# Designs tried in a protein design run: peptides against a protein of PDB entry 3T6J. Part 18

Target 1, 375 residues: chain A of PDB entry 3T6J
Amino acid sequence: PIVESYIGFIESYRDPFGSRGEFEGFVAVVNKAMSAKFERLVASAEQLLKELPWPPTFEKDKFLTPDFTSLDVLTFAGSGIPAGINIPNYDDLRQTEGFKNVSLGNVLAVAYATQREKLTFLEEDDKDLYILWKGPSFDVQVGLHELLGHGSGKLFVQDEKGAFNFDQETVINPETGEQIQSWYRSGETWDSKFSTIASSYEECRAESVGLYLCLHPQVLEIFGFEGADAEDVIYVNWLNMVRAGLLALEFYTPEAFNWRQAHMQARFVILRVLLEAGEGLVTITPTTGSDGRPDARVRLDRSKIRSVGKPALERFLRRLQVLKSTGDVAGGRALYEGYATVTDAPPECFLTLRDTVLLRKESRKLIVQPNTRLE
Target 2, 372 residues: chain A of PDB entry 3T6J as posed
Amino acid sequence: PIVESYIGFIESYRDPFGSRGEFEGFVAVVNKAMSAKFERLVASAEQLLKELPWPPTFEKDKFLTPDFTSLDVLTFAGSGIPAGINIPNYDDLRQTEGFKNVSLGNVLAVAYREKLTFLEEDDKDLYILWKGPSFDVQVGLHALLGHGSGKLFVQDEKGAFNFDQETVINPETGEQIQSWYRSGETWDSKFSTIASSYEECRAESVGLYLCLHPQVLEIFGFEGADAEDVIYVNWLNMVRAGLLALEFYTPEAFNWRQAHMQARFVILRVLLEAGEGLVTITPTTGSDGRPDARVRLDRSKIRSVGKPALERFLRRLQVLKSTGDVAGGRALYEGYATVTDAPPECFLTLRDTVLLRKESRKLIVQPNTRLE

## One batch from the design tools (peptide; made by RFdiffusion4, then SolubleMPNN)

Design b1_p9_2_s3 (from b1_p9_2, 6 letters changed)
Fold by OpenDDE base, seed 3:
Structure b1_p9_2_s3 (fold): chain B 375 residues (1-375), chain A 9 residues (1-9)
Amino acid sequence: as target 1 above (375 residues)
Amino acid sequence: GGVFHFYPD
């Protein structure tokens, strides 16, 4: 078997300022079959990058072909185990030197073992479909999230010599219609500028890229889905995201106005964006469970994903990228914190819904490290 | 920064 590993101070999620890395490491074995799908995605990456909702001037100047591998984890040492990874964690290096993507396939597989009777917040008619396609939809989402999410977008930079990596005279901000007014100066990074929102903001951008690009037929074809199956994978992927946005409320601490998990905050933000789109795309309905206690249902109108959801996500995703590229911290913070705010305002009453989420919370699953052998 | 996709258990 092909063995991959890494070790060191890699991820900064536990640092509120996104600066100090947590010591982690893993040992994994390459899954050749799933890796082949990601290789096909890599082969289409340059073309798919053009489908993202920002001008080419806001995308990387030169496409650098990344590596993408599916891994089955044997050992993972750290505070949390991811489903996917994009490294290195430095935007400048990703833009100039390239990057590597990995999908931790057996981590995703653990998430697939959801029992129907324990599946919360979905309509009964969606449960079987959700169970059937959750796994495949995760593979699609992770692939897009890592490769075309984290792997996309340009930071506008002025170097130490005063040179710009963009044409100040010709590049136009698509949101304002004006020339570029802000950029990263020498020594400034994504994390240093956006600080407390940097990690969650970037995860939100990457998740949004996944939802947006999973609508592209070529993506579904790469993963082996056609016709009705492809549409079901799309539906379940979007359904999973809006459900995750509700589940995310567990990780909000009202007393501190604080999110304890960057990815869950990101998913809540996406839920808010899709709710704002209106037109019956997403509906969260408080209900009463069979036990007589509060419950809720999330409904996604499949027929409105492309007509309502896609345009809303397009506008939001473009704004995320433009603000990121220009280093507009004030605008970025205003946008992101606006959607990340949790109140009890009607009609959603998110603080009340949080109580429901906590009430319906299941015991955390234990991930046990496997053994492998040659047979 | 954040560069991995985490699914809480």
Scores: peptide ipSAE 0.078, ipTM 0.773, DockQ to the pose 0.473
Fold by OpenDDE base, seed 5:
Structure b1_p9_2_s3 (fold): chain B 375 residues (1-375), chain A 9 residues (1-9)
Amino acid sequence: as target 1 above (375 residues)
Amino acid sequence: GGVFHFYPD
């Protein structure tokens, strides 16, 4: 088997300022079959980047073909095991030097181990589909999230010599209709400018890219899904995201007005965006469980994903990218924190829902190192 | 910093 490993101070999720890396390392073996799918995704990446909802001027000038490998993890050392990785974590380096993507395939498999009877917040009719397609949908989402989420978008930069990496006279901000009025100066980075929201904001952008591009038939074809299966994968991917947005409330601390997990905050933001879209796309209904205690149900109308969900996500995702590209921290913070705010305001009553989420919280899953055998 | 991971539910 092909063995891969990495080790170092890599991820800054645990740093409130998003700067200090946590020590992380893994040893894994290459999953050749799944890697082949990601290779096909990489081969289509340049074309798929054009499907993202921003002008080419807001996309990287040159596509640098990354490596993308699916790995089965033998051992992982860190505070949390990701399902996907995109490195390096510096946008400037990704734009100039390229990047590498990794999917930790067997980590995803652990997420699939939820028993039907323990699956919370879904309609009964959705549970079987969810169980069946959660795995495949995760593969799609992770691939898109890493490769085309984190791997997309241009930062407008003025270098130390005063030169711009964009034409100030011709590039137009699609949100304002005006010329570009802000950019990253020499020494400024994504993390340094966006600071406390940088991690969650970027994860939200990447997740949104996944949801948006998973609607593209070519993506589903790359992963081997056609017809009804493709539609079910799309549905479950979106359903998983809106459910995750509800589950995310576990990671909010009301007393501190603080989110404790960047990805969960991102998922809550996406939920808020899709709820705002209205038109019956997403519905969260408080219910009573079989135990007589509070429960809830999330409904996603699959027939409205393309008609209602996609346009809403498109607008939101474009705004995220434009604000990121231009280094507009004030605008970006206002947008993101607005959607990340948790109140008990009707109709959603998110603080009340949080109590329900906590009440229905499952025990934390333990990941144990697997054994390997030669056949 | 390092921020680019996907964490499943």
Scores: peptide ipSAE 0.096, ipTM 0.779, DockQ to the pose 0.374
Fold by OpenDDE base, seed 1:
Structure b1_p9_2_s3 (fold): chain B 375 residues (1-375), chain A 9 residues (1-9)
Amino acid sequence: as target 1 above (375 residues)
Amino acid sequence: GGVFHFYPD
């Protein structure tokens, strides 16, 4: 088998300022079959990048073909086991040398093992579809999230010599219609500028890319889905995201006005964006469970994903990217923190919903790493 | 550091 490993101070999720990496390491075996799907995605990446809702001037100047591998983890050392990884985190290296993507396939498989009777917050009619397609939809989402999410976009930079990596006279901000007015100076990075929101903001961008691009027929074809199956995968992917946004409330601490998990904060933000779109796209309904205690249901109108959801997500995703590219921390913080705010304001009453989420919280799954043998 | 992981729910 092909063995891959990495070790070091890699991700800064646990640093409130996004600066210090946490020690992490794994040993894994390559899953050749799933890796082949991701290789096909890589082969289409340059084309798919053009489908993102920003002008080419906000994308990398030169496409660098990344590596993408699906791995089955044998051992993992860290505070949490990711399902996908994109490295390096250094923007300069990502822009000049490229990047690598990893899907931890067996971690995803564990996440997919949900019993129907334990599946919370979904309509009964959606549960069977959700169970059937959760796994496949996650494969799609992870692939897009890592490769085309984290792997996309350009930072406007003025280097130490005063040179710009963009044409100041011709590049137009698509949101304002004006020339670029802000950028990263020498020594400034994404993390240094956006600090406390950098991690969650970037995850939100990546997740949004996944949702947006999964609507593209070529993406579903790459993963082997066509016709009704493709539409079901899309539906479940979006449904999973809005459900995740509700589940995310577990990771909010009202007393501190703080989020404890960057990805969950990101998913809540996406939920807020899709709720704001209105028109019955997403509905969260408080209910009473069979036990007589509070419950809730999330409903996504499949017929409105393309007509309502896509345009809303497009605009939001473009704004995320433009603010990121231009280093507009004030604008970015205002946008992101606005959607990340949790109040008890109607109609959603998110703080009340949080109580419901906590009430319905299930015991966390313990991930046990089994022995692997060669036959 | 950066954030380039995916964590499932």
Scores: peptide ipSAE 0.210, ipTM 0.826, DockQ to the pose 0.356; fails the geometry check
Fold by OpenDDE base, seed 4:
Structure b1_p9_2_s3 (fold): chain B 375 residues (1-375), chain A 9 residues (1-9)
Amino acid sequence: as target 1 above (375 residues)
Amino acid sequence: GGVFHFYPD
């Protein structure tokens, strides 16, 4: 078997300022079969990066071929087990030296194990489809999230000598139509500059890339889906995201006006973006469960994903990237915190929905360490 | 910052 491991102070999600890493380590075995799909995705990465909704000037100057491997985790030491990893966690290093992507395949497999009767907030007609395609859709989403989400975009930097990594005279901000007016100075990083919103903001960008690019036929083909299957995978991927945005409310603490999970905050933001798009794309309906207690249903109109959802996500994703690239903390915070705000304002009444989410909360799954042996 | 992906649901 091919064994991979890493160890160190890696992920900063538990630091409120996104700066200090938590000690983490794992040992895993390479899943060769699943890694082959990600290798095909890597082979298309340079072309797929061009499909992202920002000018090439906001993308990395040089394409650096990354590594992408599917791993089956044997042991994981840390406070949380990810489904995917993109390292290093420093944008400057990713831009200049490259990066590695990892999918933790057996972690994803655990997430696939959902009992139909415990599947909350979906219409009955969607449950079977969701169960069927949740796994495949996760593979697609994780691959895109890590490789083309975290692996995309450029930070505009002025180095310690005063040199810029972009042409100040010719590069235009696509949102303003003006020259670039802000950038990262020497010693400034994504985390140091965006601090409290950095982790969630970046996760939101990566998740948005996944949703946006999963609409591309080439992506689905790489994962082995065509025709009706491809459309179902797309639908379930988007449906999962909007459902996750509702589930995210569990991780909001109203009394402290804060989020306890960066990824869940990101998913809520995406839900808000797609709700704002309107036109019946996403509908959340409070209902009464069979037990007579509050419940809810999320509906996604699959026929409007491309016509309504994609344009809305395109605009939002471009704004995220532009604000990130330019180090515009004020603009970035205004945008992101605007969508991340949880109130009880109609029509959504998110605080009321939160009570419903908490009421319907399922027990946390236990992930058990596996064994492997030579036969 | 941290760039790991997970699904807590």
Scores: peptide ipSAE 0.073, ipTM 0.776, DockQ to the pose 0.528

Design b1_p9_2_s4 (from b1_p9_2, 6 letters changed)
Fold by OpenDDE base, seed 1:
Order: structure tokens, then sequence, then C-alpha cells
Structure b1_p9_2_s4 (fold): chain B 375 residues (1-375), chain A 9 residues (1-9)
């Protein structure tokens, strides 16, 4: 088997300032069969990047073909095992040297083992579809998240010699209609400028890319879905995201006004964006469980994903990218922290919903050790 | 970065 590994200070999720990497490492075996769909995604990456809702001037100047493989983890040392990885985490290196993507297949397998009777916060009529398509939709989401999420976008930079990596006279900010007013100076990085929101903001951008591009027929075709199956995968992917946004409240600490998990914060932000879109796209309904205690249901109107959801997500995703590219920390922080704020304000009453989420929390599935067999 | 999906079920 082909063995892959990495080790070092890589992910900065445990740094409140998003700068210092946690020491982690893994040893994994390449799953060649499962890597094929990701290779097909890579083959379409250059074209799919053009489908993202920002001008080419906000995208990488030169497309660099990345690697993408599915891995079965044999051992992992760290605070948590991801479903997918995009490295390096340095935007300059991503833009000039390239990057690698991996999907941790056996981690995803753990996520697929949902029991219907334990599945919280969904309508009964959605549960069977959710169970059926959660796994496949995760494959799509992870692939898009890593390759076209983390693997997309350009930072506007003025180097140490005063040269710009963009034409100041011709590049237009699509949000303002004006020339570019801000950029990264020499020595400034995404993490150094955006600091406390950098990790979660980037994860939010990547997750949003996943939701946005999963609507593209070519993406679904790459993953082997057509017709009704493709539509169900889309629906479940979006449904999973809005559900995840609710579940995310577990990771918010009201007393400290902070989030304890960057990806969950990102998912909550996306939920807020889609709720703001209105028009019945997303509905969270407080209910009473069979035990007489609080419960809740999340409903996503399938018919409104493209008409309401996509435009809302498009606008939001573009704003995320523009603010990131221009190094507009003030604007970026205002936008992101605005959506990441958790209050008990009606109609959502998120702090109350958080209590419900905590009340309904189940013991998590854990991966202890993998089984690897040679057949 | 890495995508992390937590399944509480």
Amino acid sequence: as target 1 above (375 residues)
Amino acid sequence: GGSVFFDPD
C-alpha cells in the first residue's frame, strides 16, 4: 500500500489568535479507489474556480494543479481528527507553489454511522433521506471545501519592494465599484491580520464554497450522482449544513462570548446567512419532545435552495472573499462577527435554542483505532 | 486547514 504521513505544527485552530500551529501527525494508507472521484474533481478544478462568485482578478493568477487523495488513517495524534485537510496553510505558498488535499475516508465512515432513532432536530420526513445521503453529501462537501474552498482566492499584496500583485488602476472591487483601497503589506498574512476570526472565517468561506458549488451539475456528475439522486445529495448537503449550524451552539460559551470550534462557528454563521435570506428557506421550530422537554426541528425548503439560498450565499461568499483579498479587517470582522453573534433575540432566540441543543446532546461517536485488512 | 464534521448522534 501507499503510505502517506505528515507531522508538525500545522493547524492553528487551538490558537485564539489563529497563528500558532498545534503539533499533530498522522500515518495513513492511500485508498486508490476512493481517490478517483477527487482526481476527477481536480481535473475540473480550473473550470469550477471560474464559477465562484468573484472576478478572476480576485482569484489566483495561475492555476496550480493540486493533489487530492483519499486516505485511511492508521494513526492520528492531535486534538481532533479532521474529515479533510488542505495544506499548506500559507496563502502565499498556495498561490505560488500549490497545495495538497486529502479526504480521511475512515473518519467519514464514522460520520456515516448515524442511527435514525438518535437523529436530532430533523423532521421525520427528512430522516430517511438524510441517513441515505449524509455520507455521499459529505464526500461532495469535503472535496469542494478543501479543493475549491481553501484552494481558491487571491490575497492582494504589496511586497517589500513596493510592487503590487494586482493592477491598482484596473482591478475593481465588485462590492464597492471602486478601485482597491486596501491590501496586505510585506510581512502581513491572513492570520496576522484577521487574528481571532481568521480560522473560522476561512472555514466559513470554504464551507460556503462547498454549498455553492454543489449546486453545479458537473460537480454532482463527478461524484457519480445524476437526476433525482443528485438533487437529493444537494438537498441533504444543505440540510446538513443548516442542522450543523444549530448543533454548533454547543460550542458557544455565552459567559465568555466565544466559540470553541472554528468549523462549528462557521456553520452557525452560514445558518444565520440562510435564515436572513428569509422567504421560508430555513425554519427552526422549537418543539416539545416526547419527554415533555424542549426540542427543535430544522426544515429546509428544497424548492427555495436555488431561488433564495444560492443568491444569499453568493452575495455572502463574495463579500467574504473580497474582504479577505483586500485585507479589510474592519469590514471582515464587522461582517463575520455580526453573523457569529449569539443572542436570545427573537425570532430565533439562539441562546434558548442552545439550551435545547445541550439538552438533546448525545454521546459522540469516537474513532479509537482503525481496522485495515489486506484482501 | 482541515474540515471537521462532528456527529453528535
Scores: peptide ipSAE 0.060, ipTM 0.811, DockQ to the pose 0.655
Fold by OpenDDE base, seed 3:
Structure b1_p9_2_s4 (fold): chain B 375 residues (1-375), chain A 9 residues (1-9)
Amino acid sequence: as target 1 above (375 residues)
Amino acid sequence: GGSVFFDPD
């Protein structure tokens, strides 16, 4: 068996400023079968990067082939076990030296244990599809999130010698139509500039990449889905995201006006973007449960994913990238914090919905470290 | 970074 491990100060999610790493370590075994799918994704990565909604000038100058493996984790020491990992966590190193991706396959497999009777906030007609495709759609989402999310885009930099990594005269900001007016200076990083929103913002970008690119037929083919199955995987992936955006409210603290989980904040932001798109794409309806207490239903119109959802996400994702690339903290904060704001304003009444989410909360699943053996 | 899912259901 192929064993992989890492240890050190790696992830900064617990740092309010997104800079200081938490001490973390794992030992895992390579899942060869699932790794083969991710290898195919890597083989298509250079082409798929071109499908992202920003000009090549905002993408890495040179494609660096990353590693991507699926791992079955045996031991994980940390505050939270991820479903996927992209390292190193330095944009400059990702841009110039490369990166590695892993999917923690047996963590993702927990999604296969969904019980229909405990599945909240979905319409009955969606529950069976959701249960069937939740796991497979997670594989797709994590793969895209890591490889083409975290692994995409460039930062505009002026080095200590005054040299730029972009042509100031020819590169145009696609949002403004103007020349680039801001960049990272020597010693400035994504985390140092965007600070309190950096982690969640980046996760939002990566999640958005996943939703956006999962619409591409080649992606689904790589994962072994075709025809109706591919469409169902797409639908469930998007449905899961909008549901997750609602569930995310658990991790908002109204009294402090802050989020306690970066990924959940990101998912709420995406929900807000897709709600803003309107046209019946996403609907959240407060209801009364069979117990007479508050409930809710999330509906995603499958027929509007490509016509309404994709364009909305495209525009949003492009804005995220442009603001990131240019180091425009003011613009980035305005955009992201705007969507991350939780109020009780109609029609959504998110603070009220939060109460509903908390009311319907199920007991948290436990992740237990497994044993393994050779047979 | 990592992808973290919290699925209580």
Scores: peptide ipSAE 0.067, ipTM 0.816, DockQ to the pose 0.631; fails the geometry check
Fold by OpenDDE base, seed 5:
Structure b1_p9_2_s4 (fold): chain B 375 residues (1-375), chain A 9 residues (1-9)
Amino acid sequence: as target 1 above (375 residues)
Amino acid sequence: GGSVFFDPD
């Protein structure tokens, strides 16, 4: 078997400022069979990048073909095991040297093991479909999230010599219609500027890219889905995201007004964006469970994903990217924290829903380390 | 970064 290892101070999710890496390490085995679909995605990456809702001037100047490998994790040492990884975490290196993506295949496989009786907050009519397609849709989402989410976008930079990596005279901010008025100076990074929101903001951008691009037929074809299956994968991917946005409330601490998990905060933000879109796209309804205790149902109207959801997500995703590219911390923070705010305001009453989420919380699945032997 | 999904199921 082909063995890969990963070790160092890499992920900064546990740093409140999003800068200091946690020491993490794993040993994994390459899954060649599972890598094939991601290789096909890589082959289409340059084309798919053009489908993202920002001008080419806000995308990387040169496409650098990344690696994408599916890994089965044997041993993982860290605070949390991811489903996918994009490294390095330095935007300058991503732009100039490229990046690598991995899918932790056996972690993803946990999504395939969903039990119907434990599945919360979905309509009964959606449960079987959700169980069937959660795993496959998650593969699509993770692939897009890593490769085209984290792997996309340009930071406008003025280097130590005063040179810009963009044409100040011709590049226009699509949100303002004006020339670029802010950028990263030498020594400034994404994390250093956006600080407390950097990790979650970036995860939100990446998740949004996944939802947005999964609507593209070519993406579904790459993953082997056509016709009705493709539409079901799209539906379940979006449904999973809005459900995750509700589940995310577990990771909010009202007393401290903070989030404890960057990805979950990101998913909540996306939920808020899609709720704001209105028109019956997403509905969260408080209910009473069979046990007489509070419950809730999330409904997504599949017929409105393209007509209502896509445009809303497009506008939001473009704003995220533009603010990121220009280093507009004030604008970025205002946008992101606005959607990340958790109150008990009607009609959603998110703090009340949080109580419901906590009440309905089940024991988390355990990931058990396997043994290997030579035969 | 890493894509993390916490599923209570």
Scores: peptide ipSAE 0.057, ipTM 0.810, DockQ to the pose 0.624
Fold by OpenDDE base, seed 2:
Structure b1_p9_2_s4 (fold): chain B 375 residues (1-375), chain A 9 residues (1-9)
Amino acid sequence: as target 1 above (375 residues)
Amino acid sequence: GGSVFFDPD
């Protein structure tokens, strides 16, 4: 078997300023069969990057073919085990030197162990479909999230010699119609500039890329889905995201007005974007459970994903990227914190919904680390 | 970065 490992100060999710890495490490075995799926995605990556909703001037100047491997984790040391990883965590290195992606396949497999009777906040008619396609849709989402989410976009930089990595005279900001007015100076990074929102903002961008590109037939074909199956995978992926946005409220601390988990904050933001789109795309309805206590249901109108959801996500995702590329911290913070704000304002009443989420919370699954044996 | 999924169900 092929063994992979990494160790060091890698992920900065636990740093309030998003800069200091937590000591982390893993040992894993390459899953050759699963890796083949992600290699097909890599082969299409250069073309798929062009489908993202920003001009080529906001994308990497040169496509650098990354590595993508599916791994079965034997041991993991850290505060949380991910489903996928994109490294290095430096945008400048990603765009100039390249990057590596991994999917932690046996971590993803834990998601397959969903019990129907314990599945919260979904309509009964969606539960069986959700259970059937949750795993496969996660494979799609993780692949897109890592490879085309974290692996996309360009930072505009002025180096220590005063040279720009973009043409100041010809590059136009698609949001303003004007020339580029801000950029990263020498020594400035994504994390150093965006600080407290950097991690969650980037995760939100990556998750949004996943939702946006999973609508593309080529993506579904790469993962082996066609026809009705492809449409079901799309539906369940979007449904899972809006449900996750509701579940995310567990990780909000009202007294401190802060989020305790970057990915969950990101998923709540996406939920808010899709709710704002209106037109019946997403509906969260407070209900009463069979026990007489508060409950809720999330509904996603399948027929409105492309007509309502995609355009809303496109606009939002483009804004995320433009603000990131230009180093516009003020604009980026205003946008992101606006959607990340949790109040009890109607019609959603998110603080009340949070109480419902906490009330209906099930015991968190434990991931038990395996070992190997010779036969 | 890494994609983290929490599944309470």
Scores: peptide ipSAE 0.061, ipTM 0.810, DockQ to the pose 0.641; fails the geometry check

